# Peptides against a protein of PDB entry 2L9B: the designs that were tried, part 32

Target 1, 91 residues: chain A of PDB entry 2L9B
Amino acid sequence: ANFLSQKFPELPSGIDVNINMTTPAMMISSELAKKPKEVQLKFLQKFQEWTRAHPEDAVSLLELCPQLSFVTAELLLTNGICKVDDLIPLA
Target 2, 91 residues: chain A of PDB entry 2L9B as posed
Amino acid sequence: ANFLSQKFPELPSGIDVNINMTTPAMMISSELAKKPKEVQLKFLQKFQEWTRAHPEDAASLLELCPQLSFVTAELLLTNGICKVDDLIPLA

## One batch from the design tools (peptide; aimed at target 1 C82)

Design b1_p28_5_s2 (made by RFdiffusion4, then SolubleMPNN; from b1_p28_5, 11 letters changed)
Fold by OpenDDE base, seed 4:
Structure b1_p28_5_s2 (fold): chain B 91 residues (1-91), chain A 28 residues (1-28)
Amino acid sequence: as target 1 above (91 residues)
Amino acid sequence: SAAERLAKAKENLEFLNEKIDKYLEEQK
């Protein structure tokens, strides 16, 4: 499944969603969403700093764990850092 | 494919960093 289908499981039926990938991501996002905004932002900033310091590893991580795109996107949405429409091109 | 996964990984990373950077700039 592409990024969009995993992020938005409510999309029209017939879209093949990788359940094994999407469900864990949703669980992670749900737990993170329960944390204070400051904690969520700290997580994003720490992750960003790591990606800047280790760009090749960051790319590899997202290749191996594409479900992280769901997690981070959800955090961005929850905190108003991006809009739903911003995610469409990532599909 | 592997090439597609790589491309998407790079795209998602760029997206994430761009949005975070923009947010941080707006908070200044």
Scores: peptide ipSAE 0.523, ipTM 0.878, DockQ to the pose 0.616
OpenDDE base, seeds 1, 2, 3, 5: peptide ipSAE 0.509, 0.515, 0.510, 0.510; ipTM 0.877, 0.877, 0.877, 0.878

Design b1_p28_5_s3 (made by RFdiffusion4, then SolubleMPNN; from b1_p28_5, 9 letters changed)
Fold by OpenDDE base, seed 5:
Structure b1_p28_5_s3 (fold): chain B 91 residues (1-91), chain A 28 residues (1-28)
Amino acid sequence: as target 1 above (91 residues)
Amino acid sequence: SEQERLEQAKRNLELMNEKIDEYLKKQE
């Protein structure tokens, strides 16, 4: 079992994506954008709570799946949580 | 480098959490 299957045993089956940073992030963001704002905010809050409860695993996840940082950034922007200038450190 | 990737992940996580906290605080 890999890291994702171990830490996210209920993770549903998915599809393969191109091995790059942009396409996977856009695909994930697009799918999340189909959900109501309330669901998107809940996702961020639950993810935040999980990262605080499991900081070591959270860092490992972001190292393994750096596209997630772009996904969360996109969610922050599209939901008006932050501005583009706030994401300069992400660049 | 590995260390740079680690620090970048930490910074990204911190940034996300900080912005979410600020948003939630403003909603209160």
Scores: peptide ipSAE 0.464, ipTM 0.861, DockQ to the pose 0.668
OpenDDE base, seeds 1, 2, 3, 4: peptide ipSAE 0.460, 0.464, 0.463, 0.455; ipTM 0.860, 0.862, 0.860, 0.859

Design b1_p28_5_s4 (made by RFdiffusion4, then SolubleMPNN; from b1_p28_5, 11 letters changed)
Fold by OpenDDE base, seed 5:
Structure b1_p28_5_s4 (fold): chain B 91 residues (1-91), chain A 28 residues (1-28)
Amino acid sequence: as target 1 above (91 residues)
Amino acid sequence: SREARLEQAKRNLELMNEKIDAYLEKQK
């Protein structure tokens, strides 16, 4: 019934997070940052593949969960895939 | 507006994909 449960049926159960923008993003990014760089890059690649295969769903996901934009941005930064200046147009 | 949020999402995805592509190309 829920969008996330429909599109991501294998999402793990987790603790409730505040609805604000930054706290959920920081929590998610922190958990991902605990994983090896290889795992983080693999996550980005899999997410990239999914977004290209399901562009409408991807846009809807980021619209409904804008925190994910911060998560992906953080992953790009921490893994040296982009620089802070690259993200200025998105601010 | 919804339109603005949609465009922002699209731009985010575009940036992400371009940067990942460029990164992967450099790793070859």
Scores: peptide ipSAE 0.576, ipTM 0.903, DockQ to the pose 0.684
OpenDDE base, seeds 1, 2, 3, 4: peptide ipSAE 0.570, 0.570, 0.573, 0.570; ipTM 0.903, 0.903, 0.903, 0.903

Design b1_p28_6 (made by RFdiffusion4)
Pose (drawn by RFdiffusion4):
Structure b1_p28_6 (pose): chain A 91 residues (1-91), chain P 28 residues (1-28)
Amino acid sequence: as target 2 above (91 residues)
Amino acid sequence: SEEELLEKLIENLEFINEKIDEYLEKEK
């Protein structure tokens, strides 16, 4: 993964989830949604600028690392920026 | 195939960014 070792070498793997009692998706929502609204908006706008300045980098990272792909989608959902039906065009 | 996927992902980012801008305009 030279692309990552060059640009994104310190990518987090994610937390370990016991999916015998809790689903990853539900944790994903409660994880981002339990945060104050300012955080999702701060992240998405800052990230929006970063991804505009670096469309190849940002897209390729989302290509390989799914937590961010859906982290962005869930933050869009919790703020009402986008809905699930708006994400299927992305899917 | 990899180049086509990347192009689709960039389009998806563009789409998301437009939706963020639209949301911020509505919030103003």

Design b1_p28_6_s1 (made by RFdiffusion4, then SolubleMPNN; from b1_p28_6, 10 letters changed)
Fold by OpenDDE base, seed 2:
Structure b1_p28_6_s1 (fold): chain B 91 residues (1-91), chain A 28 residues (1-28)
Amino acid sequence: as target 1 above (91 residues)
Amino acid sequence: SREERLRKMIENLEYLNELIDKYLEEQK
């Protein structure tokens, strides 16, 4: 199986998103915003913990799904946690 | 090189996680 199937065996199949980076990020962020805040926080926390435990796999995931970086950035910006300038080091 | 790029991406991920820490703390 591919990387995603191997590392996330319980991950739903989902659909391909191949428009650009901004549009998919907006769609994902929109869906996350529909969930309770506690669910959003839990998602972010679990993702963070996983990336810290598996940094190389996390990088591979972000290479395969670059839209996730935009989703995370949008969450931080929308919630007023950081400014655009704070994200420059990630560019 | 790929190795250098990987290292930089990991560094950037660590910085992102620092921002996430602030987010989680703010939401408490």
Scores: peptide ipSAE 0.225, ipTM 0.730, DockQ to the pose 0.671
OpenDDE base, seeds 1, 3, 4, 5: peptide ipSAE 0.213, 0.217, 0.222, 0.209; ipTM 0.719, 0.724, 0.727, 0.713

Design b1_p28_6_s2 (made by RFdiffusion4, then SolubleMPNN; from b1_p28_6, 10 letters changed)
Fold by OpenDDE base, seed 1:
Structure b1_p28_6_s2 (fold): chain B 91 residues (1-91), chain A 28 residues (1-28)
Amino acid sequence: as target 1 above (91 residues)
Amino acid sequence: SREERLRQRIEGLEFLNEKIDAFLEKQK
């Protein structure tokens, strides 16, 4: 929690979500899906740039928020960036 | 183990970046 506050000072409080892995991922994906395709792609690009510039922080984020791997996978699929068969490394 | 999880996260990031790069290249 402290990590998130330090690295993302503008992070909102969010909403209550079940503790299982599936529900958080679905909810995040649902929110992202409300945005236009171009916005989703821009988000991926900015996230990519950040992860390349801050690989250790990126790993820490994904460790702390494992649901993001599922969200990422869905973004890749829905935007035609990859196929289902490609997603084994993210599972 | 934590080490295995970290390795998987790194692998996942590399996968993501590769796929994004490939996609952007195809969009040109």
Scores: peptide ipSAE 0.292, ipTM 0.784, DockQ to the pose 0.735
OpenDDE base, seeds 2, 3, 4, 5: peptide ipSAE 0.273, 0.250, 0.214, 0.286; ipTM 0.773, 0.758, 0.729, 0.783

Design b1_p28_6_s3 (made by RFdiffusion4, then SolubleMPNN; from b1_p28_6, 10 letters changed)
Fold by OpenDDE base, seed 4:
Structure b1_p28_6_s3 (fold): chain B 91 residues (1-91), chain A 28 residues (1-28)
Amino acid sequence: as target 1 above (91 residues)
Amino acid sequence: SREERLRRRIEGLEYLNEKIDAYLEKQK
């Protein structure tokens, strides 16, 4: 929470999802899947740029919000960027 | 160690970014 507040000062409060990790990931992925492919890719590109500029912060974010790893994986798989075996380095 | 784990996670992100780059290059 402190990390998110510091790095993303304009981050909305959001909604707490008090269930297993899989369901929140599915919820996020479902919303992203409603967007056109070009929007999804643009979203990934912005995240990519940020992770390259701030790799340690990116790791911290994914550790704090492990569900985002599943969301990212889903985006990569559904858009044909990766295959399942390509995700082994993230395991 | 935590340092080693963080290094592996960063390497994983770099790997994914390379996959993204390759895909986007193919789409051009």
Scores: peptide ipSAE 0.266, ipTM 0.761, DockQ to the pose 0.795
OpenDDE base, seeds 1, 2, 3, 5: peptide ipSAE 0.219, 0.255, 0.257, 0.260; ipTM 0.734, 0.757, 0.762, 0.760

Design b1_p28_6_s4 (made by RFdiffusion4, then SolubleMPNN; from b1_p28_6, 13 letters changed)
Fold by OpenDDE base, seed 1:
Structure b1_p28_6_s4 (fold): chain B 91 residues (1-91), chain A 28 residues (1-28)
Amino acid sequence: as target 1 above (91 residues)
Amino acid sequence: SRAARLEQRKKGLEYLNEKIDAYLEKQK
């Protein structure tokens, strides 16, 4: 509930998206896909660093924002970083 | 249990981070 505002006080307002899981994930993935591959990888690296430094918070983030699991999966698959079977623990 | 699911997710993130490391190394 208060986790996002506490841990990420500088988050932008964002835009309203419908409540299903598919649309939010697709919207985020679409925005990321507009960026060059190098930017996508840099974004992933920063997320990687944060998850390593704060594994408990990372788990909480994915619990609060399940759409991010789909986004992460799409990013990893489309960039050839892993295959579908490797994503089972993330789901 | 919730605790078990959270631990599984944590291990999953660790595994994926290893995959990311390996990928980035190959891209050099």
Scores: peptide ipSAE 0.324, ipTM 0.811, DockQ to the pose 0.744
OpenDDE base, seeds 2, 3, 4, 5: peptide ipSAE 0.316, 0.322, 0.320, 0.317; ipTM 0.808, 0.809, 0.808, 0.806

Design b1_p28_7 (made by RFdiffusion4)
Pose (drawn by RFdiffusion4):
Structure b1_p28_7 (pose): chain A 91 residues (1-91), chain P 28 residues (1-28)
Amino acid sequence: as target 2 above (91 residues)
Amino acid sequence: TFEELAEDLSEVLKAASDALEDYIKSLE
């Protein structure tokens, strides 16, 4: 993964989830949604600028690393910026 | 605005279509 070793070498793998009692998706929501609204908005706006400045980089990262793809979507959902039905056009 | 934010993010999120599909199915 030369693209990552060059640009994104320190990508986090994610936390280990015991999916025998908790689903990843539910954890994903409670994870981002338990955070104060300012965080999701701060991340998304800062990230929006970074992705506008680096569309190839940002898109390719989302291509390989799904946590961020859905992290962004869940944050869009919790703030009401986008709905699930708005994400299926992306899917 | 939220609309501009959604448009800008949607442009780069299109590259993660399969990951989003799996994620959306998990919400069902």

Design b1_p28_7_s1 (made by RFdiffusion4, then SolubleMPNN; from b1_p28_7, 11 letters changed)
Fold by OpenDDE base, seed 4:
Parts: C-alpha cells; structure tokens; sequence
Structure b1_p28_7_s1 (fold): chain B 91 residues (1-91), chain A 28 residues (1-28)
C-alpha cells in the first residue's frame, strides 16, 4: 500500500542494507558495473523512457530512494554520458 | 542519443538532488 508497491507491483522483496546513502549506492553500482555496458545502457534507456512518461513518479522514486540518485549519476559517468562538471550544477 | 539521455536524466536528478551533493563531493 506504499508508493513502490503500487507503482512496481512486480518488484522483488529486496535486501536490507544500512541506513547511510553511500554504502547502498556503492553496492548497487558495484553490481551494475558487473553487467555488460549494453545492459547498463539499456537500463538507463528504460529509465529514461519511464521518466518521460511518468516524470512526477520518477521524482518521487528518487526522493523515496535517494541512493538511486548516486547510482544513476555513477552510471551516467561510467558510460560516458556525463562528465563530473555536468553533475556539479545539480547539487 | 546520449545527449538526450543526459538531458532527461539530469533534469530528474536535479529535481530530486537533495542528497546528490554528497556523491558529487566524493568525486572531487
């Protein structure tokens, strides 16, 4: 009956992690980095498409799960889509 | 395109950027 359950009914149960933002983001980014670049790019593309269709929900998701902002930024950097200077104005 | 992807996702990140500063600082 929460946002994630409603918007992502097929979402896996997940794993409990510590409360800070850095460690969870590092864990997620590390796992994603093990995937082929094509998979990482496809993930970003699907996220982009969903964001375009549901911008309000996308913001809500990142507010609810702020560690995903770290992960998304990391994916943009490591796949050559963004430079660090592109992210600085967002802070 | 990568440019369109950057633009779209950057706008979303900006809108939800409350905690993004911590990550950016870790890059510097």
Amino acid sequence: as target 1 above (91 residues)
Amino acid sequence: SNEELKKTLSEVLKAASEHLREYIESLQ
Scores: peptide ipSAE 0.220, ipTM 0.778, DockQ to the pose 0.652
OpenDDE base, seeds 1, 2, 3, 5: peptide ipSAE 0.080, 0.194, 0.098, 0.217; ipTM 0.623, 0.754, 0.632, 0.777; seed 1 fails the geometry check

Design b1_p28_7_s2 (made by RFdiffusion4, then SolubleMPNN; from b1_p28_7, 11 letters changed)
Fold by OpenDDE base, seed 1:
Structure b1_p28_7_s2 (fold): chain B 91 residues (1-91), chain A 28 residues (1-28)
Amino acid sequence: as target 1 above (91 residues)
Amino acid sequence: SNEELKKILSEVLKAASEHLREYIESLK
């Protein structure tokens, strides 16, 4: 079994997206942006808590699903948690 | 807190920096 099936056994089925890096990230970010700000912040909070408890799994998740790196950065910027300059050193 | 979120999530993003490069460049 792959990493996602082991760690997230109840993960819902996805939909087909373009294989490039940009389109999946834009689609996910667009859907999240439709949710209330409180829901977006709650998502970040839960991701933070899980990342703190499972740092190695968090790295593996973002390596396996690189579109989530784009989505996470967009959420941090959109919600005013980070500035673009804060992320430049991560490039 | 926002600062705590920033720190933890930034460290995770750093580990995946190769995939993040193109996105950061698109924001400039």
Scores: peptide ipSAE 0.072, ipTM 0.580, DockQ to the pose 0.612
OpenDDE base, seeds 2, 3, 4, 5: peptide ipSAE 0.069, 0.058, 0.069, 0.067; ipTM 0.574, 0.517, 0.569, 0.571; seed 5 fails the geometry check

Design b1_p28_7_s3 (made by RFdiffusion4, then SolubleMPNN; from b1_p28_7, 11 letters changed)
Fold by OpenDDE base, seed 1:
Structure b1_p28_7_s3 (fold): chain B 91 residues (1-91), chain A 28 residues (1-28)
Amino acid sequence: as target 1 above (91 residues)
Amino acid sequence: SDEELKKILAESLKAASEHLKEYIKSLE
């Protein structure tokens, strides 16, 4: 079974990007950075709540979509939630 | 491992819960 289809049945279509990690992650981060801070924080809040409630699914999602790891890390930094030192193990 | 890093990220999100909640409240 496709994890994304199963867990996110209403997920909208994306846009064409290069097939790698860096470029898609940069694009996602850029788009999120254009949103109001409240929107960014709301995303983090909902994602956190979901990861807390579904830790195994969260790991699976980040494995399937490694771009999201970079995006999430950047959002944590830019919103002052994490320090660079907190993310050293992820570098 | 990559899986370990994913777990660390997930745990980081969990650990930031209270700080995130408080900051969001401050903007409401």
Scores: peptide ipSAE 0.075, ipTM 0.553, DockQ to the pose 0.049
OpenDDE base, seeds 2, 3, 4, 5: peptide ipSAE 0.071, 0.076, 0.041, 0.052; ipTM 0.556, 0.550, 0.499, 0.527; seeds 3, 4 fail the geometry check

Design b1_p28_7_s4 (made by RFdiffusion4, then SolubleMPNN; from b1_p28_7, 14 letters changed)
Fold by OpenDDE base, seed 2:
Structure b1_p28_7_s4 (fold): chain B 91 residues (1-91), chain A 28 residues (1-28)
Amino acid sequence: as target 1 above (91 residues)
Amino acid sequence: SNAELAETLAAVLRAAAEHLRRYIESLK
């Protein structure tokens, strides 16, 4: 919570969701899936740029918000950027 | 490129590999 407040001061309060990885990830992925492919790719590109510039913060973000790992992986798969076999060796 | 995009994000995902593992298992 402290990390999010400091790194993302404009972050909204959010909404209450189940305290697990799957349910929040499903909700986020569902909203992103409503966007055009070009918008989804742009989101991934911006996330890539940020992770390159702030790798330690990126790790901290994913540790604090593990649902984002789920969402990112799903975006990569659904947009054909990688396949499941590409992700298996990572874990 | 898409390959570089995947590689960069995969590296970050690896740092949280335990959570990624759970997702991968859910796909099987």
Scores: peptide ipSAE 0.309, ipTM 0.832, DockQ to the pose 0.600
OpenDDE base, seeds 1, 3, 4, 5: peptide ipSAE 0.088, 0.117, 0.264, 0.089; ipTM 0.592, 0.629, 0.809, 0.581; seeds 4, 5 fail the geometry check

Design b1_p28_8 (made by RFdiffusion4)
Pose (drawn by RFdiffusion4):
Structure b1_p28_8 (pose): chain A 91 residues (1-91), chain P 28 residues (1-28)
Amino acid sequence: as target 2 above (91 residues)
Amino acid sequence: TEEEEELLETLKENLEFINEKIDEYMAK
């Protein structure tokens, strides 16, 4: 993964989830949604600028690393920026 | 390689779409 070793070498793997009692998706929501609204908005705007400045980089990272793909979607959902039906056009 | 380039283009378009939706939301 030369693209990552060059640009994104310190990508986090994610937390370990016991999916015998808790689903990853539910944890994903409670994870981002338990945060104050300012955080999701701060992340998404800051990230929006970064991805506009670096469309190839940002898109390719989302291509390989799904936590960010859906982290962005869940944050869009919790703020009401986008809905699930708005994400299926992306899917 | 052609499939990867097409996928990347789609993902860039999706990203632009998300960015437009963020702008629309913040304009409210």

Design b1_p28_8_s1 (made by RFdiffusion4, then SolubleMPNN; from b1_p28_8, 14 letters changed)
Fold by OpenDDE base, seed 2:
Structure b1_p28_8_s1 (fold): chain B 91 residues (1-91), chain A 28 residues (1-28)
Amino acid sequence: as target 1 above (91 residues)
Amino acid sequence: AAARQERLERQKRNLELLNQKIDEYLKK
């Protein structure tokens, strides 16, 4: 099972995510999880602001590093910002 | 080209979804 499936057993089945995406996300998320919640939230906020200010670069970044979607997703879930069902359309 | 464009559109949708959820939380 991928990292998200292990960490969030309520995650819907049928999402095909390979190890090349979830393993790096696991490592990044692990490091971010060591930071205070305030830092994590600030990170999300600043990342969001950047993506809105630079939409083309943001899409390019996700094309280059699609793993970041899962990093962001985990931050949202672990901080109680959203529910698993909210992320069904992801990927 | 078509395949790449599809991937880009997918990432665009993914980003919008994630940002929407961030917005819903931060703007509470």
Scores: peptide ipSAE 0.507, ipTM 0.864, DockQ to the pose 0.665
OpenDDE base, seeds 1, 3, 4, 5: peptide ipSAE 0.506, 0.499, 0.502, 0.503; ipTM 0.864, 0.863, 0.865, 0.864

Design b1_p28_8_s2 (made by RFdiffusion4, then SolubleMPNN; from b1_p28_8, 14 letters changed)
Fold by OpenDDE base, seed 5:
Structure b1_p28_8_s2 (fold): chain B 91 residues (1-91), chain A 28 residues (1-28)
Amino acid sequence: as target 1 above (91 residues)
Amino acid sequence: AAERAARLAKRKENLALMNEKLDEYLAK
């Protein structure tokens, strides 16, 4: 089993996306933006809890799926959680 | 190897930053 299957055994079967970083991030962000704000916040909170409980696995996940950093950043910005300047270290 | 180590350190730092901003928001 691959890393994602091992760490997230209850993940539904996904759809293969292109290898570009920007397109997958935009697609994920777009789909999340269609959900209620409460669902978006719940997603962020659950991800936060998991990353704090499993910091090394979180870093490995981001290495494997670096587009997730852009998705998270987009959620923070679109929900007014932070400003663009707050995320300048991401550049 | 050094480049990978630096990249991993940066990603760890970025994750911490995002979590900090979320904490600040939820505290309001």
Scores: peptide ipSAE 0.427, ipTM 0.842, DockQ to the pose 0.708
OpenDDE base, seeds 1, 2, 3, 4: peptide ipSAE 0.425, 0.423, 0.425, 0.425; ipTM 0.842, 0.841, 0.840, 0.840

## One batch from the design tools (peptide; aimed at target 1 Q67 L68)

Design b1_p29_1 (made by RFdiffusion4)
Pose (drawn by RFdiffusion4):
Parts: sequence; structure tokens; C-alpha cells
Structure b1_p29_1 (pose): chain A 91 residues (1-91), chain P 29 residues (1-29)
Amino acid sequence: as target 2 above (91 residues)
Amino acid sequence: SLSELLGDEDDTFAQLVRFFENVLKKEEE
């Protein structure tokens, strides 16, 4: 993964989830949604600028690391920026 | 900063935020 070792070498793997009692998706929502609204908006706007400045980098990272792909989508959902039906065009 | 809004949170999103701040810091250098 030279692309990552060059640009994104410190990518987090994610937390370990016991999916015998809690689904990852539900944790994903309660994870981002339990945060104050400012955080999702702060992340998405700051990330929006970073991804505009670096479309190849940002897209390729989303290509390989799914936590950010859906982290962004869930943040879009919780703020009402986008809905699930708006994400299927991305899917 | 964005990570300061999360405080002592240590979950996947918090780690992504801190990672993202590090990417930005390196790009500014």
C-alpha cells in the first residue's frame, strides 16, 4: 500500500466491536451522532476543503478505508445534509 | 481544534479526526 505509506501512513484501524450484541452500523451512528453537532459540521467542512484541494488523495483514501466513507455518510445523515437515498447514488 | 471538541473521546471517529489533523499538519509543513 505505497499510496498510504507515502501519504496516509498513520491511518487508524478502528475500534473493536463485539458484534454479537451490537451491530457496527448502530455503533457507527451512536458514535458520530452522540457528538455535538458542531463536530460533524466542523469535520465535514474542514474535510470538504481538504478533499477539494486533494480530490485524488481524498477519493483514493475513501476507496481503501471504508470507515471514512461511511463516517462521512453518517455525518451527512445526522445533520440532514444528505439522506440515505442520496447515498445510494454514491453506492 | 476539531480534536479538542471531542475531548477524551477514543473511538473510530476520534481517531480519524486526529489522523486527519496530522495529515493537514504535514501538508502545511

Design b1_p29_1_s1 (made by RFdiffusion4, then SolubleMPNN; from b1_p29_1, 8 letters changed)
Fold by OpenDDE base, seed 2:
Structure b1_p29_1_s1 (fold): chain B 91 residues (1-91), chain A 29 residues (1-29)
Amino acid sequence: as target 1 above (91 residues)
Amino acid sequence: SLSDLLGDADDTFSQLVRFFEKVLEREAA
């Protein structure tokens, strides 16, 4: 197993992105949009709680899986929780 | 737990976990 799987053995394998047919950003946006708003908000809530309980692991996970940072940012924006200017200090 | 956060392997959010990693692998190939 690679380092990511070793550090986070409970991580699912995920799915591949066909970069010839779409971009990662479009893929992420599309997949997120398939989930009901209630599920999206539940994810944000659980992620918030988990990061508070496991701050070091959360940082490591986001470094190893930058798509999760993009996911979080998009969910915050699309659900009207924050504006683009609110994310600038975190970039 | 992390498993509770991500859900099962078929969940949409779970499927997002390896997106950029896989893209980088394909770009490096």
Scores: peptide ipSAE 0.069, ipTM 0.559, DockQ to the pose 0.079
OpenDDE base, seeds 1, 3, 4, 5: peptide ipSAE 0.060, 0.032, 0.042, 0.032; ipTM 0.556, 0.507, 0.523, 0.534; seed 4 fails the geometry check

Design b1_p29_1_s2 (made by RFdiffusion4, then SolubleMPNN; from b1_p29_1, 10 letters changed)
Fold by OpenDDE base, seed 1:
Structure b1_p29_1_s2 (fold): chain B 91 residues (1-91), chain A 29 residues (1-29)
Amino acid sequence: as target 1 above (91 residues)
Amino acid sequence: SISDLLGDANDTFSQLVRFFEKQLEKEKA
C-alpha cells in the first residue's frame, strides 16, 4: 500500500472523473450537492475536530489530497459559513 | 487524485465522518 492508504486506511474509495465532459471542480461541487446539508455540516464539524486534535496529520492529509481543500472551501461557501473574500488570501 | 477522495454519492461523507470519529477516539483513548 502507498503512504496515503497506509496512513489513512479509512479514507473512502474514489469515483472516476471524465475530464472531457466535466472539470474536477464541477465534479466536486456536484458530488457535494448530493449530500444532505446535515451531512455536509457534520463532515465539517468532524473535520474541524480532527484537525484540532491532529494538526500534523491534517497537514499531511491536505498535502496528499489537495482536493480536500476544494471540498472544505466549497462546503464553507455553500453553507454560508465563509464569504469568498475570506478565502481569497488562502488560494 | 480527485477520484481517490470523493467516493460515490451514497457513502462518501459517511465514510469520512467515520474516519474522523475513529481518529478522535484514538486521540481520546
Scores: peptide ipSAE 0.140, ipTM 0.649, DockQ to the pose 0.258
OpenDDE base, seeds 2, 3, 4, 5: peptide ipSAE 0.179, 0.105, 0.183, 0.020; ipTM 0.661, 0.608, 0.681, 0.457; seeds 2, 4 fail the geometry check

Design b1_p29_1_s3 (made by RFdiffusion4, then SolubleMPNN; from b1_p29_1, 8 letters changed)
Fold by OpenDDE base, seed 3:
Structure b1_p29_1_s3 (fold): chain B 91 residues (1-91), chain A 29 residues (1-29)
Amino acid sequence: as target 1 above (91 residues)
Amino acid sequence: SLSDLLGDADDTFSQLVRFFEKVLEREKA
């Protein structure tokens, strides 16, 4: 078993997604763009609620999956929830 | 729960997590 599944045994297995882009950021953005806006906002809402209830687990998840930090930032920006200046202090 | 968060009907975001793992490995190579 991989380290992520060991730390979060309740995480659904899922399947691998094809890698066909040049850079990690481009690959992530491409996959996010395939998701409807409603799905993106639902993820943000549930992630916000979950992180408030489980802050230490949220930190662990983001350490294990650092690309999720990029996902969260991009979704906040592309959906007009935050501006770039709002995130600069966190960079 | 984390399962509720990442495991919708089609497991979309759980699959994204697996994708991120592969991206991380590719970046290190």
Scores: peptide ipSAE 0.050, ipTM 0.528, DockQ to the pose 0.062
OpenDDE base, seeds 1, 2, 4, 5: peptide ipSAE 0.023, 0.019, 0.037, 0.020; ipTM 0.466, 0.443, 0.528, 0.468; seeds 1, 4 fail the geometry check

Design b1_p29_1_s4 (made by RFdiffusion4, then SolubleMPNN; from b1_p29_1 with E4D E9A A14S N22E K26R E28A)
Fold by OpenDDE base, seed 4:
Structure b1_p29_1_s4 (fold): chain B 91 residues (1-91), chain A 29 residues (1-29)
Amino acid sequence: as target 1 above (91 residues)
Amino acid sequence: SLSDLLGDADDTFSQLVRFFEEVLKREAE
C-alpha cells in the first residue's frame, strides 16, 4: 500500500488527475468548482470539526496532503466566508 | 473520526484526498 493508505487505511478510492490541467492549483480549483455550494460548505464544516477533535490525525493528513490548506483557504474565499486579508496572518 | 468526515453517502473528501495524492505523484515524476 502507498503511504497515504498506510496512514489512513479506511480511505476509499478517489479520482484521477486531469493531465490537461496546467498546475496543481488549477487542478484543485477546477475540482472544487465542480462541487455544489452545499457540498463545499459541508466539507468545511466536517473538516473543521474533525481537525478540532483529532488534531494529531489532522496534522498527519495535512503533512501528506498539504493542498488541503489551499483547499480550505480557497473555499473560505470563494464562498465569501473570509477575505484575503483574513488569511494573510495564517500564511 | 475520519469515517465521520468521509460520511456514508458523500465521497467528496476521499476524492479530493486521493486526487491530491495523485497530484503529488505527478509532480514528483
Scores: peptide ipSAE 0.192, ipTM 0.665, DockQ to the pose 0.065
OpenDDE base, seeds 1, 2, 3, 5: peptide ipSAE 0.020, 0.034, 0.022, 0.022; ipTM 0.459, 0.491, 0.456, 0.485

Design b1_p29_2 (made by RFdiffusion4)
Pose (drawn by RFdiffusion4):
Structure b1_p29_2 (pose): chain A 91 residues (1-91), chain P 29 residues (1-29)
Amino acid sequence: as target 2 above (91 residues)
Amino acid sequence: EEQLEFLEEKGIDFDALEEFLDKVIERQE
């Protein structure tokens, strides 16, 4: 993964989830949604600038690392920026 | 399929992701 070793070498793997009692998706929502609204908005706007400045980098990262792809989608959902039906066009 | 398996195994560590992206943005600036 030369693209990552060059640009994104310190990518987090994610937390370990016991999916025998808790689903990853539910944890994903409670994870981002338990945060104050300022955080999702701060992240998405800052990220929006970064991805505009680096469309290839940002897109390719989302291509390989799904936590961010859905992290962004869940943040869009919790703020009401986008809905699930708006994400299926992305899917 | 690999991405689906990864999502089923791993939860999202948002704080680590945020700190990682902050470092990437600072390095690029």

